# Ledger of designs, part 53: peptides against a protein of PDB entry 7K3S

Target 1, 60 residues: chain A of PDB entry 7K3S
Amino acid sequence: MEELSGKPLSYAEKEKLKEKLAFLKKEYSRTLARLQRAKRAEKAKNSKKAIEDGVPQPEA

## One batch from the design tools (peptide; made by RFdiffusion4, then SolubleMPNN)

Design b2_p28_8_s3 (from b2_p28_8, 13 letters changed)
Fold by OpenDDE base, seed 3:
Structure b2_p28_8_s3 (fold): chain B 60 residues (1-60), chain A 28 residues (1-28)
Amino acid sequence: as target 1 above (60 residues)
Amino acid sequence: SKVEKLEEEIERHKKELEEKIKKVLEEI
């Protein structure tokens, strides 16, 4: 196992990295919530079209 | 689609998280 002995980050660099990780986790969670809403909205649009076209909806 | 764009954004965020986690693990 090569010890990747990089220079230890300063306290300030570690705190800046923690802030960037916290921000990125927040953006990931927001994007995931948007994706789940978009998937539900797509299913609802497809359902509305299937009703309009007189096609039986596949039971989930 | 809107779904595909959001999936691509999630995958970019995932990769960037993995890279930052690797940098933290290289210091432990």
Scores: peptide ipSAE 0.278, ipTM 0.803, DockQ to the pose 0.168
Fold by OpenDDE base, seed 4:
Structure b2_p28_8_s3 (fold): chain B 60 residues (1-60), chain A 28 residues (1-28)
Amino acid sequence: as target 1 above (60 residues)
Amino acid sequence: SKVEKLEEEIERHKKELEEKIKKVLEEI
């Protein structure tokens, strides 16, 4: 494995990388919170369907 | 599903974070 001892990133490239990491961490956290809400909403939908299928329609 | 789409989005963000962290670690 060639250790790509690439040229050390310039100060500007390091700062740009830090900004990108901070942005991605924020987006990841936001998406994770959305996923947790979506999983709860799907569970609630499945629970509502299970209740609706479990009520015997009164015979007319 | 809405859940599946969000799981795919998380996995993309995770991969992109891992790649950027790897680039930072290659310079230490």
Scores: peptide ipSAE 0.276, ipTM 0.802, DockQ to the pose 0.168
Fold by OpenDDE base, seed 5:
Structure b2_p28_8_s3 (fold): chain B 60 residues (1-60), chain A 28 residues (1-28)
Amino acid sequence: as target 1 above (60 residues)
Amino acid sequence: SKVEKLEEEIERHKKELEEKIKKVLEEI
């Protein structure tokens, strides 16, 4: 019998832990979406710089 | 970088989720 090596959390502590997990899952998903947008924006900036460095600015 | 900061934030969220999952599993 694997001894349950922890004091069993109360029902209230288990529910509070589930709420914290749901919150963290939401924050993770938001951060992941921000990261994906940031990676796309970085690629778009690098592509624009490669075009600007390749086109001689017309002398005014 | 903005990308690096978001990757670090994701890694912190993963660790915190793993620690909380372990605490739930210690009671099952």
Scores: peptide ipSAE 0.275, ipTM 0.802, DockQ to the pose 0.175
Fold by OpenDDE base, seed 1:
Structure b2_p28_8_s3 (fold): chain B 60 residues (1-60), chain A 28 residues (1-28)
Amino acid sequence: as target 1 above (60 residues)
Amino acid sequence: SKVEKLEEEIERHKKELEEKIKKVLEEI
């Protein structure tokens, strides 16, 4: 068994770590939702430009 | 790009989560 390389965290340090993890999971989920919207907006912009430039759209 | 900036922000959040998970696993 590899030696546990860290001192055990106090109860207060564990609760503070759980709060930080909950915050980061929330920020990750918000950023992921923004990324998905940005990718959809970029696709829509590129499709509009392809129509304006007379380039055949790939059929869906 | 706006997409690239959001992908970089996602990768920073993943790395910070992984580092905090490692500190929890050092106690199990």
Scores: peptide ipSAE 0.277, ipTM 0.801, DockQ to the pose 0.167

## One batch from the design tools (peptide; made by RFdiffusion4, then SolubleMPNN)

Design b2_p29_1_s1 (from b2_p29_1, 11 letters changed)
Fold by OpenDDE base, seed 4:
Structure b2_p29_1_s1 (fold): chain B 60 residues (1-60), chain A 29 residues (1-29)
Amino acid sequence: as target 1 above (60 residues)
Amino acid sequence: EIDKKAEELKKEYEEALRKLEAEKEEVKE
């Protein structure tokens, strides 16, 4: 069994990983909020288009 | 597509979490 003894990350590598995690968490949350807004806007468009005929929605 | 970007960011976040968690378990042994 090859112990993937991953070299213990240096303190600097640990801090860099924590910074990356904080950044990714922020960008994920921001992107998720954008996705939720897009889905709400699409539902609002589809609800408005469910009243008026035949115009194809551009795929976003 | 915003969905694809959300999935990519989720995957990168989960990968970075696994790397940080693996390191925390190695320090306990």
Scores: peptide ipSAE 0.221, ipTM 0.759, DockQ to the pose 0.035
Fold by OpenDDE base, seed 2:
Structure b2_p29_1_s1 (fold): chain B 60 residues (1-60), chain A 29 residues (1-29)
Amino acid sequence: as target 1 above (60 residues)
Amino acid sequence: EIDKKAEELKKEYEEALRKLEAEKEEVKE
């Protein structure tokens, strides 16, 4: 059993970590929603690209 | 770019969860 040699976080450090987690979860969900929209837009463009050659997809 | 950012945010979230879970386990002993 590797001793998790982490100093016990203070109550203030725990609350700061919870705030960071809530922020990261919000930013991840926002980014995931953008990625899902981008993938849907790409599929809709690829269904049209059977007719028109040559527009580079912006890698996002 | 958005995919890379999503993976970076996921890694940071998982790391922060691991730190919070490890500390919850220490309080149960």
Scores: peptide ipSAE 0.222, ipTM 0.759, DockQ to the pose 0.036; fails the geometry check
Fold by OpenDDE base, seed 5:
Structure b2_p29_1_s1 (fold): chain B 60 residues (1-60), chain A 29 residues (1-29)
Amino acid sequence: as target 1 above (60 residues)
Amino acid sequence: EIDKKAEELKKEYEEALRKLEAEKEEVKE
């Protein structure tokens, strides 16, 4: 069993890692929210096209 | 494009979490 004896991170390296985690979490959450909005907008466009193609023109 | 970026950010976040958790376990010995 190779001891993954990673050199213990210094206090400064641990704090830098925590900052990186907080940043990545924020950017991930922001990107996920954009992706969810894009998927909702695509569904709304497809639903509008389906309604527009499915509305029988009222006979005059 | 946004999907690929979300997946990349997720992988980087999970890797950084694993590194922080490993360091937290070593302090308990």
Scores: peptide ipSAE 0.217, ipTM 0.758, DockQ to the pose 0.035
Fold by OpenDDE base, seed 3:
Structure b2_p29_1_s1 (fold): chain B 60 residues (1-60), chain A 29 residues (1-29)
Amino acid sequence: as target 1 above (60 residues)
Amino acid sequence: EIDKKAEELKKEYEEALRKLEAEKEEVKE
């Protein structure tokens, strides 16, 4: 197993990676919450109208 | 559209985690 031991990340590179991870986690959580709201709104629409088989679902 | 963005953010997060975990395994040897 060739361990491509990359150069150890500098302290500054490590802090930048932690900031990136925190940002990505926040954006992922925000996007997931939007997706879950969209899915709940679709289920609520489908329960209120017998949507005839021909209405295109809005692309999420 | 939202589904695709969620999967892209998930992949980028998993890649960044893998880079941080690789650094932690190299410090244990």
Scores: peptide ipSAE 0.221, ipTM 0.757, DockQ to the pose 0.036; fails the geometry check

Design b2_p29_1_s2 (from b2_p29_1, 11 letters changed)
Fold by OpenDDE base, seed 1:
Structure b2_p29_1_s2 (fold): chain B 60 residues (1-60), chain A 29 residues (1-29)
Amino acid sequence: as target 1 above (60 residues)
Amino acid sequence: KIDEEAAKLKEEYKKALEELEKEKEKVEE
């Protein structure tokens, strides 16, 4: 039986790790939402450029 | 049982850190 010689986490260490995990999951979700917004903004800019380059400006 | 739960929670923490780092890199590009 290989003793997985990792000292059992104390209750306090387990709660501290849960708090860190909850923080990381929150920061991940915030980062993902920013990334998704950036990708949507990039697609919207590329679509706007394709419309602006496709309309010949009428010579006034 | 408690050690297995603690090991799972450590692995979830490591994965969440790695996922957060990968998504930060993609936002800085």
Scores: peptide ipSAE 0.059, ipTM 0.594, DockQ to the pose 0.056
Fold by OpenDDE base, seed 4:
Structure b2_p29_1_s2 (fold): chain B 60 residues (1-60), chain A 29 residues (1-29)
Amino acid sequence: as target 1 above (60 residues)
Amino acid sequence: KIDEEAAKLKEEYKKALEELEKEKEKVEE
């Protein structure tokens, strides 16, 4: 990894970092929304199984 | 599980964002 610790980043490098940050923020938000949907889907599966089987299945 | 995979991917993006925000801060000084 070239530690750019000694040279001011060029305008093009600064813009590339801004674009990469914007992309990663978008993918993070998308992944967070997937995680929240997955957790809701698991709770809904566990609640349906607990209602159908009358036995609390451990969250696997 | 889909939740565990999504949690791992979330943590990877969080780390990459933190690194890139530290690089951005050094560029704004």
Scores: peptide ipSAE 0.119, ipTM 0.652, DockQ to the pose 0.038; fails the geometry check
Fold by OpenDDE base, seed 2:
Structure b2_p29_1_s2 (fold): chain B 60 residues (1-60), chain A 29 residues (1-29)
Amino acid sequence: as target 1 above (60 residues)
Amino acid sequence: KIDEEAAKLKEEYKKALEELEKEKEKVEE
């Protein structure tokens, strides 16, 4: 039995779902920005390792 | 009309929740 629990949402329940959706879209955008910063930090670590392996240590 | 709009909004909420969960998992790895 597919619960077609299509109980008609009241106007107040519809507005509460819009607020929840706006909150989730904001948290998604925040999570995506964290992921993008992590990927940039990983690329910056890999570029530093490539520089450290390619810079001859000055023989002190 | 109101029931169809409510059904669409529930579907968008479910999709946004699933996308948020998938992106949290990828940030914890």
Scores: peptide ipSAE 0.063, ipTM 0.592, DockQ to the pose 0.052
Fold by OpenDDE base, seed 5:
Structure b2_p29_1_s2 (fold): chain B 60 residues (1-60), chain A 29 residues (1-29)
Amino acid sequence: as target 1 above (60 residues)
Amino acid sequence: KIDEEAAKLKEEYKKALEELEKEKEKVEE
């Protein structure tokens, strides 16, 4: 890791950091949406299996 | 002004990384 410690960021380093931040925010939103869909799909499978196995659904 | 903007941008990047790690952990649990 180049220690960007103490030196003023060059214009090029500042733009590279903005690109990394924009990429990270995009990958965050994409990853979160994928994981939330996976978790919902697992809950739906488990609920379907519990109904099929005759396990009473906990009342909400 | 430029150094203050660069410091803010570094802090935003660090916070966004920490937020990404926390939300991955929380959704995998």
Scores: peptide ipSAE 0.065, ipTM 0.583, DockQ to the pose 0.052

Design b2_p29_3_s2
Fold by OpenDDE base, seed 4:
Structure b2_p29_3_s2 (fold): chain B 60 residues (1-60), chain A 29 residues (1-29)
Amino acid sequence: as target 1 above (60 residues)
Amino acid sequence: KKEELKRKLEEEKDPVVKEFLEEELEFEK
């Protein structure tokens, strides 16, 4: 990897890095929101099954 | 589109922009 260590990044390179960082943050947030929805849906399915199977819910 | 990102990656010379396009291509369906 050629070391970019010797020259300050150009204005254009800095703007591309900002765009990259904004993109990655957006995709991370989208994935996290999907995971949180999936976990909530799983908890809601498990609570319905526990009622249908007559198994006493473990008290929290 | 994934094909347009691939074309841009082949044409690009800047390593910072290449790395950006590679990351976009990873998340593009």
Scores: peptide ipSAE 0.153, ipTM 0.654, DockQ to the pose 0.031
Fold by OpenDDE base, seed 5:
Structure b2_p29_3_s2 (fold): chain B 60 residues (1-60), chain A 29 residues (1-29)
Amino acid sequence: as target 1 above (60 residues)
Amino acid sequence: KKEELKRKLEEEKDPVVKEFLEEELEFEK
């Protein structure tokens, strides 16, 4: 049993941790949305290129 | 903003607040 005997975080430390978690969740969501847009744009580019190159698109 | 965060990190003694300021600096341009 690892002793969770760390001093209880102050109210100020808990609020700072909440702020930290909110910031990180926001930046994660922003980065994920950028990645998903980039991946969709890449698929759309590859699909256009495969049509131009006469390669049959694998039906999904 | 980045220079203000660096100043706050140098002045801060609380390890929880330091770790928060370090992470804000990684995402701030």
Scores: peptide ipSAE 0.148, ipTM 0.655, DockQ to the pose 0.030
Fold by OpenDDE base, seed 2:
Structure b2_p29_3_s2 (fold): chain B 60 residues (1-60), chain A 29 residues (1-29)
Amino acid sequence: as target 1 above (60 residues)
Amino acid sequence: KKEELKRKLEEEKDPVVKEFLEEELEFEK
């Protein structure tokens, strides 16, 4: 049991948690942007291949 | 940067700061 010790966090602990949350939000946003870019690049590659293979792309 | 974070993690005693440094290390190559 991690005791959620009902002790109020110090000012320093609160600032470290804010820094942590800001960092994690930044890395989440970076990872999401990479994933979205990769999915777009894969879709564009599949589109080019379907044109080259003469297969009609399924319209979205 | 990664080796500096490792050194800080070894010296740190605050569990909140340790958990922060551990998460920073997961994103460092």
Scores: peptide ipSAE 0.155, ipTM 0.654, DockQ to the pose 0.031
Fold by OpenDDE base, seed 3:
Structure b2_p29_3_s2 (fold): chain B 60 residues (1-60), chain A 29 residues (1-29)
Amino acid sequence: as target 1 above (60 residues)
Amino acid sequence: KKEELKRKLEEEKDPVVKEFLEEELEFEK
């Protein structure tokens, strides 16, 4: 049994949880921006290759 | 940074702070 000590979180624990939440939101946003950049770079590579190969781009 | 987080995690007794340090360590390169 994890004793979820039903004690209210201390001020320090609450500040640590706020820091945790801010950190995780930042890393989520960083990961999302990386994913969006990767998808844009893939589309741009596929576009260049389609022009070089003379193949019509699939319009989205 | 990663080795400092590992050291803090080994020394930390508070389960809330440990869970935080584990998640920081997952995202640290």
Scores: peptide ipSAE 0.155, ipTM 0.656, DockQ to the pose 0.032

Design b2_p29_3_s3
Fold by OpenDDE base, seed 2:
Structure b2_p29_3_s3 (fold): chain B 60 residues (1-60), chain A 29 residues (1-29)
Amino acid sequence: as target 1 above (60 residues)
Amino acid sequence: KKKELEEKLKKEKDPVVKEILEEELEFEE
């Protein structure tokens, strides 16, 4: 258990934490958008292949 | 940017702020 250092964070430390949390949220959103693009690209490849193989695509 | 984060991590004393700096470094690798 990390001892929650029982000292309240200064105003400057809290602002530094907010900036860092904003950075991490941005990088998370970037990574999520990459994953979603990759999944869409994979679905598009599978769709193209199934059309080429004569397999009906599920529309939904 | 990575070198600036590494320098900040060396100077940081707060454990919660260090953890977040380490996580920021993982995104710059």
Scores: peptide ipSAE 0.136, ipTM 0.689, DockQ to the pose 0.030
Fold by OpenDDE base, seed 1:
Structure b2_p29_3_s3 (fold): chain B 60 residues (1-60), chain A 29 residues (1-29)
Amino acid sequence: as target 1 above (60 residues)
Amino acid sequence: KKKELEEKLKKEKDPVVKEILEEELEFEE
């Protein structure tokens, strides 16, 4: 078990952790937006095929 | 940005701040 060294973080370490948390939140939001765009693009491709194959699209 | 993080990582001595900078570098790839 790595000892969670209960040393209080310095002011500089706390500011670096805040910068890291802001960065990770930004990258999470970017990745989520990419995933949502990919899912929308996949649905749009599947809808084009189903129209071409004469399958009635369920109205949303 | 990648080059700036690499320069910060070379100058940093604190192991906790190094680990933070390494993780920031992985997301800029």
Scores: peptide ipSAE 0.140, ipTM 0.689, DockQ to the pose 0.029
Fold by OpenDDE base, seed 4:
Structure b2_p29_3_s3 (fold): chain B 60 residues (1-60), chain A 29 residues (1-29)
Amino acid sequence: as target 1 above (60 residues)
Amino acid sequence: KKKELEEKLKKEKDPVVKEILEEELEFEE
């Protein structure tokens, strides 16, 4: 257990933690957008294969 | 970018800034 030494974080440490949090939120959003795009592309590929295989597409 | 982050990490002394640079490296791998 690293002692949560009850010393309040300095102003500089708090600003660095805010910078870290902003960076991680940005990369999370970027990764989520990539994942959503990949899932859409996979669904579109599966739909194209089902048309090529002569399987009736379920109309949306 | 990865090489520049690695060079910054080697020079940095602040543990909070090091942890930020390590996380930035994990996203560039």
Scores: peptide ipSAE 0.117, ipTM 0.668, DockQ to the pose 0.033
Fold by OpenDDE base, seed 5:
Structure b2_p29_3_s3 (fold): chain B 60 residues (1-60), chain A 29 residues (1-29)
Amino acid sequence: as target 1 above (60 residues)
Amino acid sequence: KKKELEEKLKKEKDPVVKEILEEELEFEE
């Protein structure tokens, strides 16, 4: 365990941590949007295959 | 962007800011 040096973070370190959090939040949102798009594309592929295989689509 | 982050990392002395720049490089790779 690195001792979190009991020195308060400088103003510059705090601003850099805020920049990091904003960056990570952006990359998370980008990755989540890609995953959601992939899941929708997979569902659309499976729905097309179910039509071709003559399986009645469950009515919504 | 990757080259700019690498240049910032070479100049940076603060260990907290270095760790942040290293993580930002991993996402640009």
Scores: peptide ipSAE 0.135, ipTM 0.682, DockQ to the pose 0.029

Design b2_p29_4_s2 (from b2_p29_4, 10 letters changed)
Fold by OpenDDE base, seed 5:
Structure b2_p29_4_s2 (fold): chain B 60 residues (1-60), chain A 29 residues (1-29)
Amino acid sequence: as target 1 above (60 residues)
Amino acid sequence: KKMEEIEKKAKELEEELEKKKKELQEELA
């Protein structure tokens, strides 16, 4: 049985992992907000095409 | 315990971030 003698991480290594976690949470939230905006923009484009193809041209 | 939980959460968020970047790239393409 290999002892997972994971040397106890130093205080500095623990703080570095907390900083990495905080960064990843921020970048994840930023990416998710961009994805949600893209999905809304796609739905708005599809709705505009459906309206434009469905508006009868006013007869002259 | 707290360190292993932070490392696990950091890996999970990295995988989620990369998945969301790919989904955003596919939607822009």
Scores: peptide ipSAE 0.231, ipTM 0.807, DockQ to the pose 0.305
Fold by OpenDDE base, seed 2:
Structure b2_p29_4_s2 (fold): chain B 60 residues (1-60), chain A 29 residues (1-29)
Amino acid sequence: as target 1 above (60 residues)
Amino acid sequence: KKMEEIEKKAKELEEELEKKKKELQEELA
């Protein structure tokens, strides 16, 4: 494990790291929004199936 | 399957984001 902790990154390396962090934040937020939509869609499908199968809905 | 794949990808992105935040913080100290 090379301790990269010891060399200050150059200005260019810091800017590249900030750009990468901004990209990752955007992709994370997009993925989280997709996950929340998927969870809502799965709950709606399970609710529809449980009504069709006469199974008592687990309380929310 | 699709939800689990999205959840896995969300965790991987969160871990990579947290790693990059730590790398930036170590350089401000």
Scores: peptide ipSAE 0.314, ipTM 0.834, DockQ to the pose 0.049
Fold by OpenDDE base, seed 1:
Structure b2_p29_4_s2 (fold): chain B 60 residues (1-60), chain A 29 residues (1-29)
Amino acid sequence: as target 1 above (60 residues)
Amino acid sequence: KKMEEIEKKAKELEEELEKKKKELQEELA
């Protein structure tokens, strides 16, 4: 089995990869927090519609 | 629409993170 062991990255390439990984972790965490807020806002909209559709409009 | 776009971006970021974790593991071995 040919080990697809690419050339070992230099110390500088390893540090650049660690920096990129830290950046991506931060962007992922920010995106998850936005997604959780969006899901809560969607549930709140669906709950408001279910209340509005269940209340008979007072006849004017 | 907005939630689906955020879910798509979350999946793309997760896949990129997993690739970068594999690249780091191959170097620690």
Scores: peptide ipSAE 0.305, ipTM 0.832, DockQ to the pose 0.049
Fold by OpenDDE base, seed 3:
Structure b2_p29_4_s2 (fold): chain B 60 residues (1-60), chain A 29 residues (1-29)
Amino acid sequence: as target 1 above (60 residues)
Amino acid sequence: KKMEEIEKKAKELEEELEKKKKELQEELA
């Protein structure tokens, strides 16, 4: 007898979990968009610093 | 520093999201 160790959540607990999931999806998407901007800004800073330090840019 | 902190927070949110998806799946079963 594999005890399905999760007591079935009540309908109210399900809805609360769905709301929490929707919130987390939104915060994750916002954080990913921020991370992509930060990675682009860091690449631009590193490129500028490499030019200032006289490091040859790899030819595109 | 700032990028690494955002990357850490993105990973923490992904792990919490995956945990909440599993908790919802156990309920549908």
Scores: peptide ipSAE 0.316, ipTM 0.837, DockQ to the pose 0.049

Design b2_p29_4_s4 (from b2_p29_4, 13 letters changed)
Fold by OpenDDE base, seed 1:
Structure b2_p29_4_s4 (fold): chain B 60 residues (1-60), chain A 29 residues (1-29)
Amino acid sequence: as target 1 above (60 residues)
Amino acid sequence: EKMEEIERKAAELKERLERERAKLQEELA
Protein backbone atom coordinates (compact mmCIF):
# COMPACT_ATOMS: atom_id res chain seq x y z
CA MET B 1 0.00 0.00 0.00
CA GLU B 2 1.95 3.00 -1.21
CA GLU B 3 0.55 5.74 0.93
CA LEU B 4 0.87 8.33 -1.76
CA SER B 5 0.43 10.79 1.06
CA GLY B 6 0.51 13.42 -1.64
CA LYS B 7 2.19 16.43 -0.06
CA PRO B 8 -0.57 18.72 1.22
CA LEU B 9 -1.13 21.37 -1.41
CA SER B 10 0.60 24.61 -0.57
CA TYR B 11 -1.54 27.68 0.08
CA ALA B 12 -0.64 28.92 -3.42
CA GLU B 13 -1.70 25.60 -5.00
CA LYS B 14 -5.02 25.70 -3.08
CA GLU B 15 -5.67 29.26 -4.28
CA LYS B 16 -4.81 28.24 -7.86
CA LEU B 17 -7.26 25.33 -7.52
CA LYS B 18 -9.98 27.71 -6.21
CA GLU B 19 -9.36 30.05 -9.16
CA LYS B 20 -9.62 27.13 -11.60
CA LEU B 21 -12.83 25.99 -9.86
CA ALA B 22 -14.35 29.48 -10.11
CA PHE B 23 -13.45 29.65 -13.81
CA LEU B 24 -14.96 26.21 -14.52
CA LYS B 25 -18.13 27.13 -12.57
CA LYS B 26 -18.50 30.30 -14.65
CA GLU B 27 -17.99 28.45 -17.95
CA TYR B 28 -20.42 25.72 -16.88
CA SER B 29 -23.07 28.32 -15.91
CA ARG B 30 -22.66 30.10 -19.28
CA THR B 31 -22.89 26.81 -21.17
CA LEU B 32 -25.95 25.74 -19.16
CA ALA B 33 -27.67 29.06 -19.96
CA ARG B 34 -26.86 28.52 -23.68
CA LEU B 35 -28.26 24.98 -23.44
CA GLN B 36 -31.51 26.22 -21.87
CA ARG B 37 -31.88 28.81 -24.68
CA ALA B 38 -31.19 26.12 -27.30
CA LYS B 39 -33.81 23.77 -25.76
CA ARG B 40 -36.40 26.58 -25.73
CA ALA B 41 -35.58 27.49 -29.34
CA GLU B 42 -35.87 23.85 -30.47
CA LYS B 43 -39.23 23.44 -28.68
CA ALA B 44 -40.47 26.65 -30.32
CA LYS B 45 -39.37 25.40 -33.78
CA ASN B 46 -41.05 22.04 -33.25
CA SER B 47 -44.26 23.75 -32.07
CA LYS B 48 -44.29 26.01 -35.15
CA LYS B 49 -43.76 23.04 -37.48
CA ALA B 50 -46.58 21.12 -35.79
CA ILE B 51 -48.93 24.07 -36.41
CA GLU B 52 -47.80 24.58 -40.01
CA ASP B 53 -47.99 20.84 -40.84
CA GLY B 54 -51.51 20.75 -39.33
CA VAL B 55 -52.82 23.54 -41.60
CA PRO B 56 -54.23 22.02 -44.80
CA GLN B 57 -52.50 23.67 -47.74
CA PRO B 58 -55.11 25.35 -49.92
CA GLU B 59 -55.54 23.33 -53.11
CA ALA B 60 -54.11 25.29 -56.04
CA GLU A 1 -25.05 25.96 -32.25
CA LYS A 2 -26.39 22.39 -32.18
CA MET A 3 -28.09 21.53 -28.89
CA GLU A 4 -26.16 18.23 -28.76
CA GLU A 5 -22.82 20.04 -28.98
CA ILE A 6 -23.80 22.35 -26.10
CA GLU A 7 -24.94 19.30 -24.09
CA ARG A 8 -21.59 17.55 -24.65
CA LYS A 9 -19.73 20.71 -23.62
CA ALA A 10 -21.92 21.10 -20.51
CA ALA A 11 -21.23 17.47 -19.53
CA GLU A 12 -17.45 17.89 -20.02
CA LEU A 13 -17.43 21.10 -17.95
CA LYS A 14 -19.52 19.46 -15.21
CA GLU A 15 -17.16 16.48 -15.02
CA ARG A 16 -14.08 18.76 -14.85
CA LEU A 17 -15.80 20.90 -12.20
CA GLU A 18 -16.60 17.82 -10.08
CA ARG A 19 -12.99 16.52 -10.36
CA GLU A 20 -11.51 19.87 -9.29
CA ARG A 21 -14.07 20.15 -6.44
CA ALA A 22 -13.15 16.68 -5.23
CA LYS A 23 -9.42 17.58 -5.22
CA LEU A 24 -10.08 20.79 -3.29
CA GLN A 25 -12.37 19.02 -0.84
CA GLU A 26 -9.78 16.29 -0.19
CA GLU A 27 -7.21 19.01 0.61
CA LEU A 28 -9.61 20.91 2.92
CA ALA A 29 -10.66 17.79 4.91
Scores: peptide ipSAE 0.441, ipTM 0.880, DockQ to the pose 0.049
Fold by OpenDDE base, seed 5:
Structure b2_p29_4_s4 (fold): chain B 60 residues (1-60), chain A 29 residues (1-29)
Amino acid sequence: as target 1 above (60 residues)
Amino acid sequence: EKMEEIERKAAELKERLERERAKLQEELA
C-alpha cells in the first residue's frame, strides 16, 4: 500500500501533473477519433456485405 | 486496425485520465 503521502504536491509536481493530464487528454481524444473512424468503417463493411449477401442470384 | 483494440485503449486512457484528475482535485481542495 503506497502510503498516501499526505505531503502537498510541490508547484513543480502540480505542473508535471497538469502536463501529464494534457497529454492523456490529447491521446484520449486522438484514440476516440480513431475509434469513431473504425466504427464507421465496420458499419460500411457490414452494409456492403449485407447488400452482397442480400442480392438473390437470379435463377437461370 | 481492430475496433476492439482501439476501444480497449480508449477505456484505459479514460481510466488513467480520471485517476490523474482525481489526484489533482485532491491537491486543489
Scores: peptide ipSAE 0.441, ipTM 0.878, DockQ to the pose 0.048
Fold by OpenDDE base, seed 4:
Structure b2_p29_4_s4 (fold): chain B 60 residues (1-60), chain A 29 residues (1-29)
Amino acid sequence: as target 1 above (60 residues)
Amino acid sequence: EKMEEIERKAAELKERLERERAKLQEELA
């Protein structure tokens, strides 16, 4: 399949690419928000374990 | 859910987003 890397995308192909970008931006933002929740949950677990194990919490 | 799995997914989505942005920019030049 010759990637005709030289033909400008049609209007419809450009719009499809914009839709794909909008979708990917949304999924990325959702995943980042999930990541931030996971980081907070891991911090909370580590803090709980440190308390349970009698390890002096590093003063924040 | 493992934090590392979410991090990998975030990195994959970022890379894909950057590739599709580059394609759109090439078509606007």
Scores: peptide ipSAE 0.438, ipTM 0.877, DockQ to the pose 0.049
Fold by OpenDDE base, seed 3:
Structure b2_p29_4_s4 (fold): chain B 60 residues (1-60), chain A 29 residues (1-29)
Amino acid sequence: as target 1 above (60 residues)
Amino acid sequence: EKMEEIERKAAELKERLERERAKLQEELA
């Protein structure tokens, strides 16, 4: 286990890291919201197909 | 967009967020 005894980040470097974290959290939250929409859209497509495939075509 | 592509991007962003959180926690400890 290399103790990366890196010098403690300066106050400015810590603030820059906090800004980066806030940005990443925002992008993650946006992507999760997009994923939840995609999952709902796939469920809706699968439900529509299940209804269409579950209607017995009248034998002509 | 395919759900799988969004899932991969969400996983990548999560992993990156966790790595940067760990760095900040190490600096606050």
Scores: peptide ipSAE 0.438, ipTM 0.877, DockQ to the pose 0.049; fails the geometry check

